Peptides against a protein of PDB entry 5GWM. Designs and how they scored, part 8

Target 1, 52 residues: chain A of PDB entry 5GWM
Amino acid sequence: DSAISKEDEERYQKLVTENEQLQRLITQKEEKIRVLRQRLVERGDAKGTELN

## One batch from the design tools (peptide; made by RFdiffusion4, then SolubleMPNN)

Design b1_p10_6_s2 (from b1_p10_6, 7 letters changed)
Fold by OpenDDE base, seed 4:
Structure b1_p10_6_s2 (fold): chain B 52 residues (1-52), chain A 10 residues (1-10)
Amino acid sequence: as target 1 above (52 residues)
Amino acid sequence: PEEERRRKLE
């Protein structure tokens, strides 16, 4: 019987939970990057309306 | 306004 030990199942579940937390953190950082890029574009466009 | 004016005269 390829019964994963209870200890190995608990270790696996800890890694799954940590991976889910890291994925949430990646998504939050990607959204922050998106918002910062959008604000840089909006500020660039506001300076590009310096009608020389 | 000078660069936009130059582009309209070319």
Scores: peptide ipSAE 0.110, ipTM 0.582, DockQ to the pose 0.000; fails the geometry check
Fold by OpenDDE base, seed 5:
Structure b1_p10_6_s2 (fold): chain B 52 residues (1-52), chain A 10 residues (1-10)
Amino acid sequence: as target 1 above (52 residues)
Amino acid sequence: PEEERRRKLE
């Protein structure tokens, strides 16, 4: 049974932790994009109601 | 009212 070395397990756990941090950052950026899109719609509607 | 007037002239 080729058990992974303790060093390979520690490397894997670092990559898992980094992946979880990157996933949190993706979620934060997706929420920021959602909020910016919503503000653009609200401002577009506010400018569209200035029917000059 | 000016932009709506422009769209009716095209």
Scores: peptide ipSAE 0.093, ipTM 0.584, DockQ to the pose 0.000; fails the geometry check
Fold by OpenDDE base, seed 1:
Structure b1_p10_6_s2 (fold): chain B 52 residues (1-52), chain A 10 residues (1-10)
Amino acid sequence: as target 1 above (52 residues)
Amino acid sequence: PEEERRRKLE
């Protein structure tokens, strides 16, 4: 049983924490993209109805 | 329809 070294466990926990931070950042960017897409649709629909 | 008409006349 190759017990992982304490240093390898500490490295793994740093990578897990970094991954969780990156996932939170991805979610924030995805929400921003969603809001921007919605505003583009709303402006497209407004232009589609003003094309008399 | 008026803005499409204007684009077709230009």
Scores: peptide ipSAE 0.098, ipTM 0.586, DockQ to the pose 0.000; fails the geometry check
Fold by OpenDDE base, seed 3:
Structure b1_p10_6_s2 (fold): chain B 52 residues (1-52), chain A 10 residues (1-10)
Amino acid sequence: as target 1 above (52 residues)
Amino acid sequence: PEEERRRKLE
């Protein structure tokens, strides 16, 4: 039975923690993209409702 | 105003 070494377990826990941090960063970027798209639509609609 | 009217009818 190849028991995982203590060093491999510590390495795995670091990768799990890093993955959680990267997932939080992805969610923050996705929300920023959503808000910017919404503001572009609202500004397009505000300029478009005056012109056509 | 014509493109907004078309989008509300589809």
Scores: peptide ipSAE 0.126, ipTM 0.537, DockQ to the pose 0.000; fails the geometry check

Design b1_p10_6_s3 (from b1_p10_6, 6 letters changed)
Fold by OpenDDE base, seed 3:
Structure b1_p10_6_s3 (fold): chain B 52 residues (1-52), chain A 10 residues (1-10)
Amino acid sequence: as target 1 above (52 residues)
Amino acid sequence: PEEERRRLEQ
């Protein structure tokens, strides 16, 4: 049984922490895209049609 | 208001 080395455990914990930070950044960008998409739709509607 | 209803029902 190849026990995981201490160096491999430290590398794994760094990758887990980095992955959690990247996932938070993805969620923040997805929410920003959602809000901007909604505002672009509302501005398209405000330039071309009475609230249908 | 009909286009807005159609978006809320999807």
Scores: peptide ipSAE 0.190, ipTM 0.667, DockQ to the pose 0.000; fails the geometry check
Fold by OpenDDE base, seed 4:
Structure b1_p10_6_s3 (fold): chain B 52 residues (1-52), chain A 10 residues (1-10)
Amino acid sequence: as target 1 above (52 residues)
Amino acid sequence: PEEERRRLEQ
């Protein structure tokens, strides 16, 4: 088994760091989608509640 | 439902 080269270790650590950054961006976008979805529902319900 | 009733009674 060829021990992982120093270059492959540096590449691995870079990919791990990039993946963690992308995961944070996904979570931030998911939260933004949740908030916008809730506001769209509330606007729909506000128009539906005008049908007293 | 009160506005819908008013629209159906006109």
Scores: peptide ipSAE 0.217, ipTM 0.684, DockQ to the pose 0.000; fails the geometry check
Fold by OpenDDE base, seed 2:
Structure b1_p10_6_s3 (fold): chain B 52 residues (1-52), chain A 10 residues (1-10)
Amino acid sequence: as target 1 above (52 residues)
Amino acid sequence: PEEERRRLEQ
């Protein structure tokens, strides 16, 4: 039985926790990108629909 | 409306 050492379990739990934090940061940046992309499209449409 | 006028005058 290759019992995982206590040190390996502590290392695993640290990596899981860090990964969850990084995933939250990714999701927050993806949402910011989505909102900014939408505003850039709306500004393009506004400049195209400003019938000069 | 100035760009549209300029396109219609060519």
Scores: peptide ipSAE 0.217, ipTM 0.684, DockQ to the pose 0.000; fails the geometry check
Fold by OpenDDE base, seed 5:
Structure b1_p10_6_s3 (fold): chain B 52 residues (1-52), chain A 10 residues (1-10)
Amino acid sequence: as target 1 above (52 residues)
Amino acid sequence: PEEERRRLEQ
């Protein structure tokens, strides 16, 4: 049984913590993208409902 | 107002 070294455990915990931070940042950017898309649709609908 | 006219003339 190759017991994981203490160094490999510390590397794993750093990667887990970094991944959790990156996932939070992804979620925040996805929400910002959704809000901006909605505003672009509303502006497009306002221009497309300029029934010439 | 030109697309609205075209839709009312059909």
Scores: peptide ipSAE 0.220, ipTM 0.683, DockQ to the pose 0.000; fails the geometry check

Design b1_p10_6_s4 (from b1_p10_6, 8 letters changed)
Fold by OpenDDE base, seed 5:
Parts: C-alpha cells; structure tokens; sequence
Structure b1_p10_6_s4 (fold): chain B 52 residues (1-52), chain A 10 residues (1-10)
C-alpha cells in the first residue's frame, strides 16, 4: 500500500483550502457582474443590452 | 439581451 506521504497530504490540504477560497471569490465576482449588467440595461446602455 | 427581454416582459 503506497500510503500517501505526510508531505503529500499537506500539499493536498493546501490546494483544497486555496480552491475553496477561489470558489468564494468567483461567486462574489459573478454576482457583481450580474448587478452591473442589470444597471447597464436599466440605463439603456447598448453594451449592457448586448452583453445581457 | 435575455435580461432586457425579461425586464420588458414584466
């Protein structure tokens, strides 16, 4: 049985934690994009209308 | 453009 090394477990856990942080940031940016697109449409901005 | 349609149909 190739037991995972302690160093490999520590590397894995760092990547998992970083991925969770990045996923939270993606969700926050996606919501900001949604709100900005809506405001552009409400203003009659052609770029807002084209993008959404 | 889909959001524009949704807003105009409300």
Amino acid sequence: as target 1 above (52 residues)
Amino acid sequence: PEKLRELLEQ
Scores: peptide ipSAE 0.168, ipTM 0.659, DockQ to the pose 0.000; fails the geometry check
Fold by OpenDDE base, seed 1:
Structure b1_p10_6_s4 (fold): chain B 52 residues (1-52), chain A 10 residues (1-10)
Amino acid sequence: as target 1 above (52 residues)
Amino acid sequence: PEKLRELLEQ
């Protein structure tokens, strides 16, 4: 059984942590986009209509 | 696109 090296485990944990940070940032930006799109629609802006 | 549909139905 090729045990995962300590270096491979440390690389994996860095990628997991980075991925979790990126996923949180994606969720925050998606919510911001949703709110801005809704406001553009409510204002009757042509861009709001194109986006919805 | 839903807002576009609503505007076309008015």
Scores: peptide ipSAE 0.170, ipTM 0.662, DockQ to the pose 0.000; fails the geometry check
Fold by OpenDDE base, seed 3:
Structure b1_p10_6_s4 (fold): chain B 52 residues (1-52), chain A 10 residues (1-10)
Amino acid sequence: as target 1 above (52 residues)
Amino acid sequence: PEKLRELLEQ
């Protein structure tokens, strides 16, 4: 059993933390895209283009 | 509703 070195454990924990930060940023951008798409639809409807 | 669906699925 090659015990993970303390340095490899610290590198792993940094990558986990960075991954969690990137996942939060992805979710924020996806929600922003959703809201912008919804506003484009509502603007179409306001112009009498009933998007069925 | 179909055009809204197409816009949201992109």
Scores: peptide ipSAE 0.186, ipTM 0.657, DockQ to the pose 0.000; fails the geometry check
Fold by OpenDDE base, seed 2:
Structure b1_p10_6_s4 (fold): chain B 52 residues (1-52), chain A 10 residues (1-10)
Amino acid sequence: as target 1 above (52 residues)
Amino acid sequence: PEKLRELLEQ
């Protein structure tokens, strides 16, 4: 069994950690987009609904 | 477009 090297395991863990950080940033941006679209809809601004 | 539909149905 070709055991993964310690260096490859450390590279994998860095990518996992980075991916988790990027997923948190995606969620934060999606929520910001949702809130902005909702406010535009509530104001009767057609631009708030163009993408929804 | 779904949110636009919901707004027009009110």
Scores: peptide ipSAE 0.168, ipTM 0.662, DockQ to the pose 0.000; fails the geometry check

Design b1_p10_7_s1 (from b1_p10_7, 4 letters changed)
Fold by OpenDDE base, seed 5:
Structure b1_p10_7_s1 (fold): chain B 52 residues (1-52), chain A 10 residues (1-10)
Amino acid sequence: as target 1 above (52 residues)
Amino acid sequence: SSLERRREQA
């Protein structure tokens, strides 16, 4: 049975850790996008509500 | 750290 080498295990653990870090970064950027999008909507809506 | 540098580049 082809047991995973120690080097392959270390590579796997590194990739898992890196992937988790990248996922956290994606989530952080998505939250920033959400906040900015909300502010842009509020600025657009404020112009519409002042005219009514 | 090397990890912080990679996060700053993403």
Scores: peptide ipSAE 0.049, ipTM 0.647, DockQ to the pose 0.020
Fold by OpenDDE base, seed 2:
Structure b1_p10_7_s1 (fold): chain B 52 residues (1-52), chain A 10 residues (1-10)
Amino acid sequence: as target 1 above (52 residues)
Amino acid sequence: SSLERRREQA
């Protein structure tokens, strides 16, 4: 069994932590988009935007 | 850092 090296474990933990931070940032931006979209709908200025 | 630059781009 190829045991994971200490360096690979440290790299893994760094990537996990980074991924969690990026996921939080995505959620924050999605909430901002939701709020702005709601305001545009309420004003009748909402144009259909497809989010990929 | 490379990490800080990636967060700034997001």
Scores: peptide ipSAE 0.047, ipTM 0.666, DockQ to the pose 0.022
Fold by OpenDDE base, seed 3:
Structure b1_p10_7_s1 (fold): chain B 52 residues (1-52), chain A 10 residues (1-10)
Amino acid sequence: as target 1 above (52 residues)
Amino acid sequence: SSLERRREQA
């Protein structure tokens, strides 16, 4: 049973922390996309309701 | 820190 080296454990923890940061950034971009999509739909609906 | 600089660039 080759126990994971201290260096490999530190490398693992660094990658986990970096991955969590990247996941937060993805979520923030996804929320911005959601908000912009909603505004585009509302603008399309506003133009449609103004023509009826 | 190197980690802080990476967060600011993203």
Scores: peptide ipSAE 0.040, ipTM 0.640, DockQ to the pose 0.021
Fold by OpenDDE base, seed 1:
Structure b1_p10_7_s1 (fold): chain B 52 residues (1-52), chain A 10 residues (1-10)
Amino acid sequence: as target 1 above (52 residues)
Amino acid sequence: SSLERRREQA
Protein backbone atom coordinates (compact mmCIF):
# COMPACT_ATOMS: atom_id res chain seq x y z
CA ASP B 1 0.00 0.00 0.00
CA SER B 2 1.72 3.18 -1.20
CA ALA B 3 0.48 5.79 1.27
CA ILE B 4 1.69 9.31 0.52
CA SER B 5 3.76 10.70 3.40
CA LYS B 6 2.75 13.89 5.25
CA GLU B 7 5.88 15.50 3.78
CA ASP B 8 4.84 14.54 0.24
CA GLU B 9 1.32 15.89 0.91
CA GLU B 10 2.79 19.23 2.06
CA ARG B 11 5.04 19.34 -1.02
CA TYR B 12 2.02 18.61 -3.21
CA GLN B 13 -0.03 21.42 -1.64
CA LYS B 14 2.85 23.90 -2.06
CA LEU B 15 3.19 22.95 -5.74
CA VAL B 16 -0.58 23.27 -6.30
CA THR B 17 -0.63 26.72 -4.67
CA GLU B 18 2.44 27.86 -6.62
CA ASN B 19 0.97 26.54 -9.87
CA GLU B 20 -2.28 28.47 -9.26
CA GLN B 21 -0.29 31.67 -8.62
CA LEU B 22 1.77 31.15 -11.78
CA GLN B 23 -1.38 30.46 -13.84
CA ARG B 24 -2.88 33.76 -12.60
CA LEU B 25 0.32 35.58 -13.60
CA ILE B 26 0.27 33.92 -17.05
CA THR B 27 -3.37 34.96 -17.56
CA GLN B 28 -2.56 38.57 -16.59
CA LYS B 29 0.34 38.70 -19.05
CA GLU B 30 -1.73 37.09 -21.81
CA GLU B 31 -4.40 39.77 -21.30
CA LYS B 32 -1.76 42.53 -21.53
CA ILE B 33 -0.46 40.96 -24.75
CA ARG B 34 -4.01 40.77 -26.13
CA VAL B 35 -4.67 44.46 -25.39
CA LEU B 36 -1.35 45.59 -26.88
CA ARG B 37 -1.86 43.42 -29.97
CA GLN B 38 -5.32 44.91 -30.46
CA ARG B 39 -3.94 48.47 -30.21
CA LEU B 40 -1.20 47.69 -32.74
CA VAL B 41 -3.75 46.18 -35.16
CA GLU B 42 -5.99 49.26 -34.79
CA ARG B 43 -3.03 51.55 -35.58
CA GLY B 44 -1.95 49.44 -38.59
CA ASP B 45 1.27 48.32 -36.83
CA ALA B 46 0.24 44.62 -36.90
CA LYS B 47 3.66 43.53 -38.29
CA GLY B 48 5.21 44.07 -34.82
CA THR B 49 2.66 41.96 -32.92
CA GLU B 50 3.86 38.42 -33.66
CA LEU B 51 4.42 36.93 -30.19
CA ASN B 52 5.28 33.24 -29.87
CA SER A 1 6.08 30.22 -27.92
CA SER A 2 7.65 32.22 -25.06
CA LEU A 3 4.50 31.47 -23.00
CA GLU A 4 4.85 27.70 -23.57
CA ARG A 5 8.52 27.82 -22.50
CA ARG A 6 7.56 29.66 -19.29
CA ARG A 7 4.88 27.07 -18.48
CA GLU A 8 7.33 24.19 -19.00
CA GLN A 9 10.02 25.86 -16.83
CA ALA A 10 7.68 26.78 -13.94
Scores: peptide ipSAE 0.061, ipTM 0.683, DockQ to the pose 0.024; fails the geometry check

Design b1_p10_7_s2 (from b1_p10_7, 4 letters changed)
Fold by OpenDDE base, seed 3:
Structure b1_p10_7_s2 (fold): chain B 52 residues (1-52), chain A 10 residues (1-10)
Amino acid sequence: as target 1 above (52 residues)
Amino acid sequence: SPLEQRRREA
């Protein structure tokens, strides 16, 4: 049986916690990108309609 | 460890 040491378990739990924090940050940035992309499309469409 | 205990119970 591959016994995991207490030190390896503590390292694993630290990495899991850090990974969960990074995943939350990715989701927050993806939402900001979505909102900004929508605003850029809306401004592009407005400029296209003014030129016609 | 709690991880080793869960592996033995599974």
Scores: peptide ipSAE 0.046, ipTM 0.606, DockQ to the pose 0.097
Fold by OpenDDE base, seed 1:
Structure b1_p10_7_s2 (fold): chain B 52 residues (1-52), chain A 10 residues (1-10)
Amino acid sequence: as target 1 above (52 residues)
Amino acid sequence: SPLEQRRREA
Protein backbone atom coordinates (compact mmCIF):
# COMPACT_ATOMS: atom_id res chain seq x y z
CA ASP B 1 0.00 0.00 0.00
CA SER B 2 1.71 3.19 -1.23
CA ALA B 3 0.39 5.39 1.58
CA ILE B 4 1.86 8.89 1.36
CA SER B 5 4.07 9.59 4.39
CA LYS B 6 3.17 12.44 6.79
CA GLU B 7 6.37 14.20 5.64
CA ASP B 8 5.35 13.90 1.98
CA GLU B 9 1.86 15.25 2.81
CA GLU B 10 3.39 18.25 4.61
CA ARG B 11 5.77 18.87 1.68
CA TYR B 12 2.87 18.61 -0.77
CA GLN B 13 0.75 21.10 1.21
CA LYS B 14 3.65 23.59 1.39
CA LEU B 15 4.17 23.36 -2.38
CA VAL B 16 0.42 23.77 -3.07
CA THR B 17 0.25 26.85 -0.82
CA GLU B 18 3.39 28.37 -2.36
CA ASN B 19 2.13 27.66 -5.89
CA GLU B 20 -1.21 29.37 -5.12
CA GLN B 21 0.64 32.44 -3.78
CA LEU B 22 2.90 32.57 -6.84
CA GLN B 23 -0.09 32.18 -9.20
CA ARG B 24 -1.83 35.14 -7.50
CA LEU B 25 1.33 37.25 -7.90
CA ILE B 26 1.65 36.25 -11.58
CA THR B 27 -1.99 37.21 -12.24
CA GLN B 28 -1.52 40.58 -10.51
CA LYS B 29 1.62 41.36 -12.53
CA GLU B 30 0.01 40.22 -15.79
CA GLU B 31 -2.92 42.58 -15.16
CA LYS B 32 -0.54 45.48 -14.42
CA ILE B 33 1.38 44.72 -17.63
CA ARG B 34 -1.90 44.59 -19.60
CA VAL B 35 -3.06 47.97 -18.26
CA LEU B 36 0.31 49.66 -18.85
CA ARG B 37 0.62 48.18 -22.34
CA GLN B 38 -2.86 49.45 -23.21
CA ARG B 39 -1.99 52.97 -21.99
CA LEU B 40 1.26 52.96 -23.99
CA VAL B 41 -0.61 51.85 -27.13
CA GLU B 42 -3.21 54.60 -26.61
CA ARG B 43 -0.43 57.21 -26.19
CA GLY B 44 1.47 55.99 -29.29
CA ASP B 45 4.52 55.03 -27.15
CA ALA B 46 4.14 51.29 -27.97
CA LYS B 47 7.54 51.07 -29.76
CA GLY B 48 9.46 51.29 -26.46
CA THR B 49 7.69 48.42 -24.66
CA GLU B 50 8.45 45.50 -27.02
CA LEU B 51 10.40 43.55 -24.39
CA ASN B 52 8.73 40.33 -25.57
CA SER A 1 11.22 39.33 -29.46
CA PRO A 2 13.52 36.55 -28.20
CA LEU A 3 10.63 35.35 -25.95
CA GLU A 4 8.12 35.22 -28.83
CA GLN A 5 10.70 33.42 -30.98
CA ARG A 6 11.20 30.74 -28.29
CA ARG A 7 7.40 30.23 -28.08
CA ARG A 8 7.21 29.66 -31.87
CA GLU A 9 10.12 27.19 -31.85
CA ALA A 10 8.67 25.04 -29.04
Scores: peptide ipSAE 0.038, ipTM 0.430, DockQ to the pose 0.016; fails the geometry check
Fold by OpenDDE base, seed 5:
Structure b1_p10_7_s2 (fold): chain B 52 residues (1-52), chain A 10 residues (1-10)
Amino acid sequence: as target 1 above (52 residues)
Amino acid sequence: SPLEQRRREA
């Protein structure tokens, strides 16, 4: 029964924590992209609606 | 634990 070493458990927990941090950063950037995309769409639509 | 502290700061 190869019990995971204490060092391997600490490495695993570090990677899990780092992964959770990176996932939060991805979500934050995705939200920023969404907001900016919406503003760009609104600028395009405003130019289209003013001509009609 | 430094690992628990990083989880709270993330």
Scores: peptide ipSAE 0.043, ipTM 0.632, DockQ to the pose 0.030
Fold by OpenDDE base, seed 4:
Structure b1_p10_7_s2 (fold): chain B 52 residues (1-52), chain A 10 residues (1-10)
Amino acid sequence: as target 1 above (52 residues)
Amino acid sequence: SPLEQRRREA
């Protein structure tokens, strides 16, 4: 019913794409953290990385 | 527009 402007649509698509890219980067870093924590546990380096 | 197209297909 309300036609959004082409400019608003382009802005929205840019933000969605950027959000998806950032979310992929977060997931990649979370996986890297998981793998590193596992390796530290396996090596007996139980130094407390409380990662928020 | 891509959003208008998706709204017509839904």
Scores: peptide ipSAE 0.045, ipTM 0.607, DockQ to the pose 0.089

Design b1_p10_7_s3 (from b1_p10_7, 4 letters changed)
Fold by OpenDDE base, seed 4:
Structure b1_p10_7_s3 (fold): chain B 52 residues (1-52), chain A 10 residues (1-10)
Amino acid sequence: as target 1 above (52 residues)
Amino acid sequence: SELERRRELA
């Protein structure tokens, strides 16, 4: 079997790095949503939290 | 970079 080409390896590593970055961005937005949801609940604005 | 711009939007 032929080894993976250098170009395919570079493409793979680019996609892995991009995916890791996107996962970090998702986590950051999830934390922001968590904090905002908590503040809305504490203020009695619980109806606004159902949409997000 | 495109990566830096995406991080700034988070």
Scores: peptide ipSAE 0.039, ipTM 0.609, DockQ to the pose 0.018
Fold by OpenDDE base, seed 1:
Structure b1_p10_7_s3 (fold): chain B 52 residues (1-52), chain A 10 residues (1-10)
Amino acid sequence: as target 1 above (52 residues)
Amino acid sequence: SELERRRELA
């Protein structure tokens, strides 16, 4: 019936792995943003904390 | 595996 091929399963697994990598990169960038915001607050630079 | 290598690169 609607059984996917082995090739489709391999493509799926590659996309899952890539998505996990991208999620890690997002988290790393979010942490960098958090650290920079904290440093700006500590220096009294309130304008730098308005990052959306 | 290829999948393991990809996970290690990021």
Scores: peptide ipSAE 0.041, ipTM 0.640, DockQ to the pose 0.026; fails the geometry check
Fold by OpenDDE base, seed 5:
Structure b1_p10_7_s3 (fold): chain B 52 residues (1-52), chain A 10 residues (1-10)
Amino acid sequence: as target 1 above (52 residues)
Amino acid sequence: SELERRRELA
């Protein structure tokens, strides 16, 4: 039977925790982008709203 | 633990 080692479990948990932190940071940046995009639209400045 | 400390910093 294949059993996960303690070291592999610790590595997995570290990656999960790091991924959760990165997801929170992405959400925070997406909200900032949303607010800035709205301000650019209100100003009539479309340069920062181009889709890649 | 290190894992707990990392979760608290987020």
Scores: peptide ipSAE 0.041, ipTM 0.650, DockQ to the pose 0.028
Fold by OpenDDE base, seed 3:
Structure b1_p10_7_s3 (fold): chain B 52 residues (1-52), chain A 10 residues (1-10)
Amino acid sequence: as target 1 above (52 residues)
Amino acid sequence: SELERRRELA
């Protein structure tokens, strides 16, 4: 039976942990993008209101 | 540690 070596298990766990950290970072950046997008829309609306 | 180095990327 093909058994995963201890070294392969350690490599796998490292990649899983790294992937989880990267996923958290993506979520944090997506939230920052959401907030900045909202501010840009609000500023655009304010400029449009001033021009008319 | 390797775990600390990965946390610094966030």
Scores: peptide ipSAE 0.037, ipTM 0.635, DockQ to the pose 0.024

Design b1_p10_7_s4 (from b1_p10_7 with A2E E5R)
Fold by OpenDDE base, seed 3:
Structure b1_p10_7_s4 (fold): chain B 52 residues (1-52), chain A 10 residues (1-10)
Amino acid sequence: as target 1 above (52 residues)
Amino acid sequence: SELERKREEA
């Protein structure tokens, strides 16, 4: 049975660390999108009430 | 995990 090499374990740990960093970045971008969408809806509702 | 499986097989 082929034991995992130290080089393969280090490659795996680098990919795990990079994935965790990318997941944090995705969450930050999703929150920014949420806030911007809310602000656009609030502005749309304000324009709709001004036309009536 | 795949890493844990590879460690158990070694």
Scores: peptide ipSAE 0.030, ipTM 0.588, DockQ to the pose 0.229
Fold by OpenDDE base, seed 4:
Structure b1_p10_7_s4 (fold): chain B 52 residues (1-52), chain A 10 residues (1-10)
Amino acid sequence: as target 1 above (52 residues)
Amino acid sequence: SELERKREEA
């Protein structure tokens, strides 16, 4: 069984860390979209925010 | 919406 190289392990860990960072950014943007949609509904501008 | 329908089917 060929163990993965130290370089491959470091590449994997970088991708895992980047994925976690991107997931946090997605969650932050989703929350921002939710808040903006709610404000548009409260202002009566709901017609412009309907998703297809 | 088409996007909402696809999310309910998933």
Scores: peptide ipSAE 0.022, ipTM 0.456, DockQ to the pose 0.015
Fold by OpenDDE base, seed 5:
Structure b1_p10_7_s4 (fold): chain B 52 residues (1-52), chain A 10 residues (1-10)
Amino acid sequence: as target 1 above (52 residues)
Amino acid sequence: SELERKREEA
């Protein structure tokens, strides 16, 4: 029975934790983008909303 | 770490 090593388990847990932190970071940046996009629309600066 | 720095910048 090839149980994973303790070192492989520690690597896995590290990657899971880092992934969760990066997912939270993505969500925070997406919210900032949403707010900025809304402000550009309100300003009539349609050029900022079309670019990406 | 680079990852810690990126979290603080956000």
Scores: peptide ipSAE 0.032, ipTM 0.591, DockQ to the pose 0.019
Fold by OpenDDE base, seed 1:
Structure b1_p10_7_s4 (fold): chain B 52 residues (1-52), chain A 10 residues (1-10)
Amino acid sequence: as target 1 above (52 residues)
Amino acid sequence: SELERKREEA
């Protein structure tokens, strides 16, 4: 069985690192959405119920 | 991981 090349290992590690960065960005945006939704609720803004 | 699997096959 052919061992994974050094180039393929480096490509894999780049994709893993990029995926971790994207996951962190998703979490940051989800938290921002949560905070904004909470502020709309606290303001009694009827539009808050229409937010996904 | 997929990388570990590929190393185990070698």
Scores: peptide ipSAE 0.038, ipTM 0.597, DockQ to the pose 0.231

Design b1_p10_8_s1 (from b1_p10_8, 5 letters changed)
Fold by OpenDDE base, seed 2:
Structure b1_p10_8_s1 (fold): chain B 52 residues (1-52), chain A 10 residues (1-10)
Amino acid sequence: as target 1 above (52 residues)
Amino acid sequence: SLSEKLRKEK
């Protein structure tokens, strides 16, 4: 069995932790976008939502 | 994957 080097294990753990943090950040931004989009629709500014 | 290797080492 190719023993994973201690450095590779540490790199993996760092990337997993960073990925979890980035996923939380994405979810938070998506929620902010949802709330802002709803407010723009309620104001009749629907033209601003053709972003992507 | 590295994740599979880490799971097998435990």
Scores: peptide ipSAE 0.040, ipTM 0.620, DockQ to the pose 0.194
Fold by OpenDDE base, seed 3:
Structure b1_p10_8_s1 (fold): chain B 52 residues (1-52), chain A 10 residues (1-10)
Amino acid sequence: as target 1 above (52 residues)
Amino acid sequence: SLSEKLRKEK
């Protein structure tokens, strides 16, 4: 078994941790987009109901 | 890959 260097293990763990942080940020932005889209639909519906 | 090497060590 070619022993993985300590430097390669540390590099891998840093990239895994960074990737997990970036995935959390993507999920947070996707949820924010979902909420804003819902509010835009609700405002469109509210304007439609005021015109009727 | 590095991930495959790490998986084989465990």
Scores: peptide ipSAE 0.038, ipTM 0.613, DockQ to the pose 0.214
Fold by OpenDDE base, seed 5:
Structure b1_p10_8_s1 (fold): chain B 52 residues (1-52), chain A 10 residues (1-10)
Amino acid sequence: as target 1 above (52 residues)
Amino acid sequence: SLSEKLRKEK
C-alpha cells in the first residue's frame, strides 16, 4: 500500500488551513470592493467602476 | 479525507 506519510498529512492540513484563511481574505476584499464601487456610482464616478 | 486514508493504510 502506498501509505500516506505523517508529513503528507501535516502538509495537507497546513494547505487546507491556509486556503481557508485566503478564502476569508478574498471575501473581505470583495465586500470592500462592492461598497467602494457603490459609493463611486453614487458620486457619478463611472470610469472607476468600469475599469474594475 | 486524506486523514481517513492515512488511518486505513496503517
Scores: peptide ipSAE 0.040, ipTM 0.613, DockQ to the pose 0.338
Fold by OpenDDE base, seed 1:
Structure b1_p10_8_s1 (fold): chain B 52 residues (1-52), chain A 10 residues (1-10)
Amino acid sequence: as target 1 above (52 residues)
Amino acid sequence: SLSEKLRKEK
């Protein structure tokens, strides 16, 4: 079995944590986009939604 | 990958 170094495990955990933080940020922005898109549709301003 | 190594060590 190829043992992983402690340094490799620490690098992995940092990347996992960063990835989780970035995924949360993506989800928050996607929700904001969804809400704004819905408001533009309700206003009849369909042209504003074409940018996304 | 490192992820595969961590999975095999468990």
Scores: peptide ipSAE 0.040, ipTM 0.620, DockQ to the pose 0.188

Design b1_p10_8_s2 (from b1_p10_8, 5 letters changed)
Fold by OpenDDE base, seed 1:
Structure b1_p10_8_s2 (fold): chain B 52 residues (1-52), chain A 10 residues (1-10)
Amino acid sequence: as target 1 above (52 residues)
Amino acid sequence: SLSEKLAEEK
């Protein structure tokens, strides 16, 4: 079995860290969308029904 | 994948 190089391990750890940061950003935006959608529904705004 | 290689080395 060819051992993974130190350079490949460092590249992997960088991608994992970046992915975790992006996942946190996605979660924050999803929560913001949820709150805004609920407010539009409560106001009877027809444009709010098009929000995913 | 690179992640599979890291998992197999443990």
Scores: peptide ipSAE 0.053, ipTM 0.660, DockQ to the pose 0.182
Fold by OpenDDE base, seed 3:
Structure b1_p10_8_s2 (fold): chain B 52 residues (1-52), chain A 10 residues (1-10)
Amino acid sequence: as target 1 above (52 residues)
Amino acid sequence: SLSEKLAEEK
């Protein structure tokens, strides 16, 4: 049985925790991008209606 | 995977 070393278990747990933190940060930035895109579309539509 | 091996040791 190639028992997983305690060092490999600690490395794995650290990488999993870091990856979960990065995934949460990505989701938060994606939501900010979604909100900003919606505001830019609404402003573009307002300018398009003023030019007509 | 390392995850599968950790699950088998329990």
Scores: peptide ipSAE 0.051, ipTM 0.653, DockQ to the pose 0.229
Fold by OpenDDE base, seed 2:
Structure b1_p10_8_s2 (fold): chain B 52 residues (1-52), chain A 10 residues (1-10)
Amino acid sequence: as target 1 above (52 residues)
Amino acid sequence: SLSEKLAEEK
């Protein structure tokens, strides 16, 4: 069994932690987009938000 | 993957 090096394990854990942080940031931006889109619809200003 | 290798060592 090719045991992973301690260095590779540490790299993996850093990437996992970074990915979790990025996922939280994505969720926060998605919620902001949702709220803003709803407000634009309510105001009738919905002409420009092609939210990909 | 590195994740699979970490899972196998447990």
Scores: peptide ipSAE 0.053, ipTM 0.658, DockQ to the pose 0.187
Fold by OpenDDE base, seed 5:
Structure b1_p10_8_s2 (fold): chain B 52 residues (1-52), chain A 10 residues (1-10)
Amino acid sequence: as target 1 above (52 residues)
Amino acid sequence: SLSEKLAEEK
């Protein structure tokens, strides 16, 4: 069995940590988008609701 | 995980 190198383990842990940080950032931006979309709907601004 | 696989081999 080819033992996983220390370098490969360190690379893996770095990518896992980065992916978790990116997922948190996505969730934060999605919540911000949701709140802003709701405010545009409440204003009756139909142009702002065309958020693709 | 890679850590789990490494732990099982030792």
Scores: peptide ipSAE 0.049, ipTM 0.639, DockQ to the pose 0.352

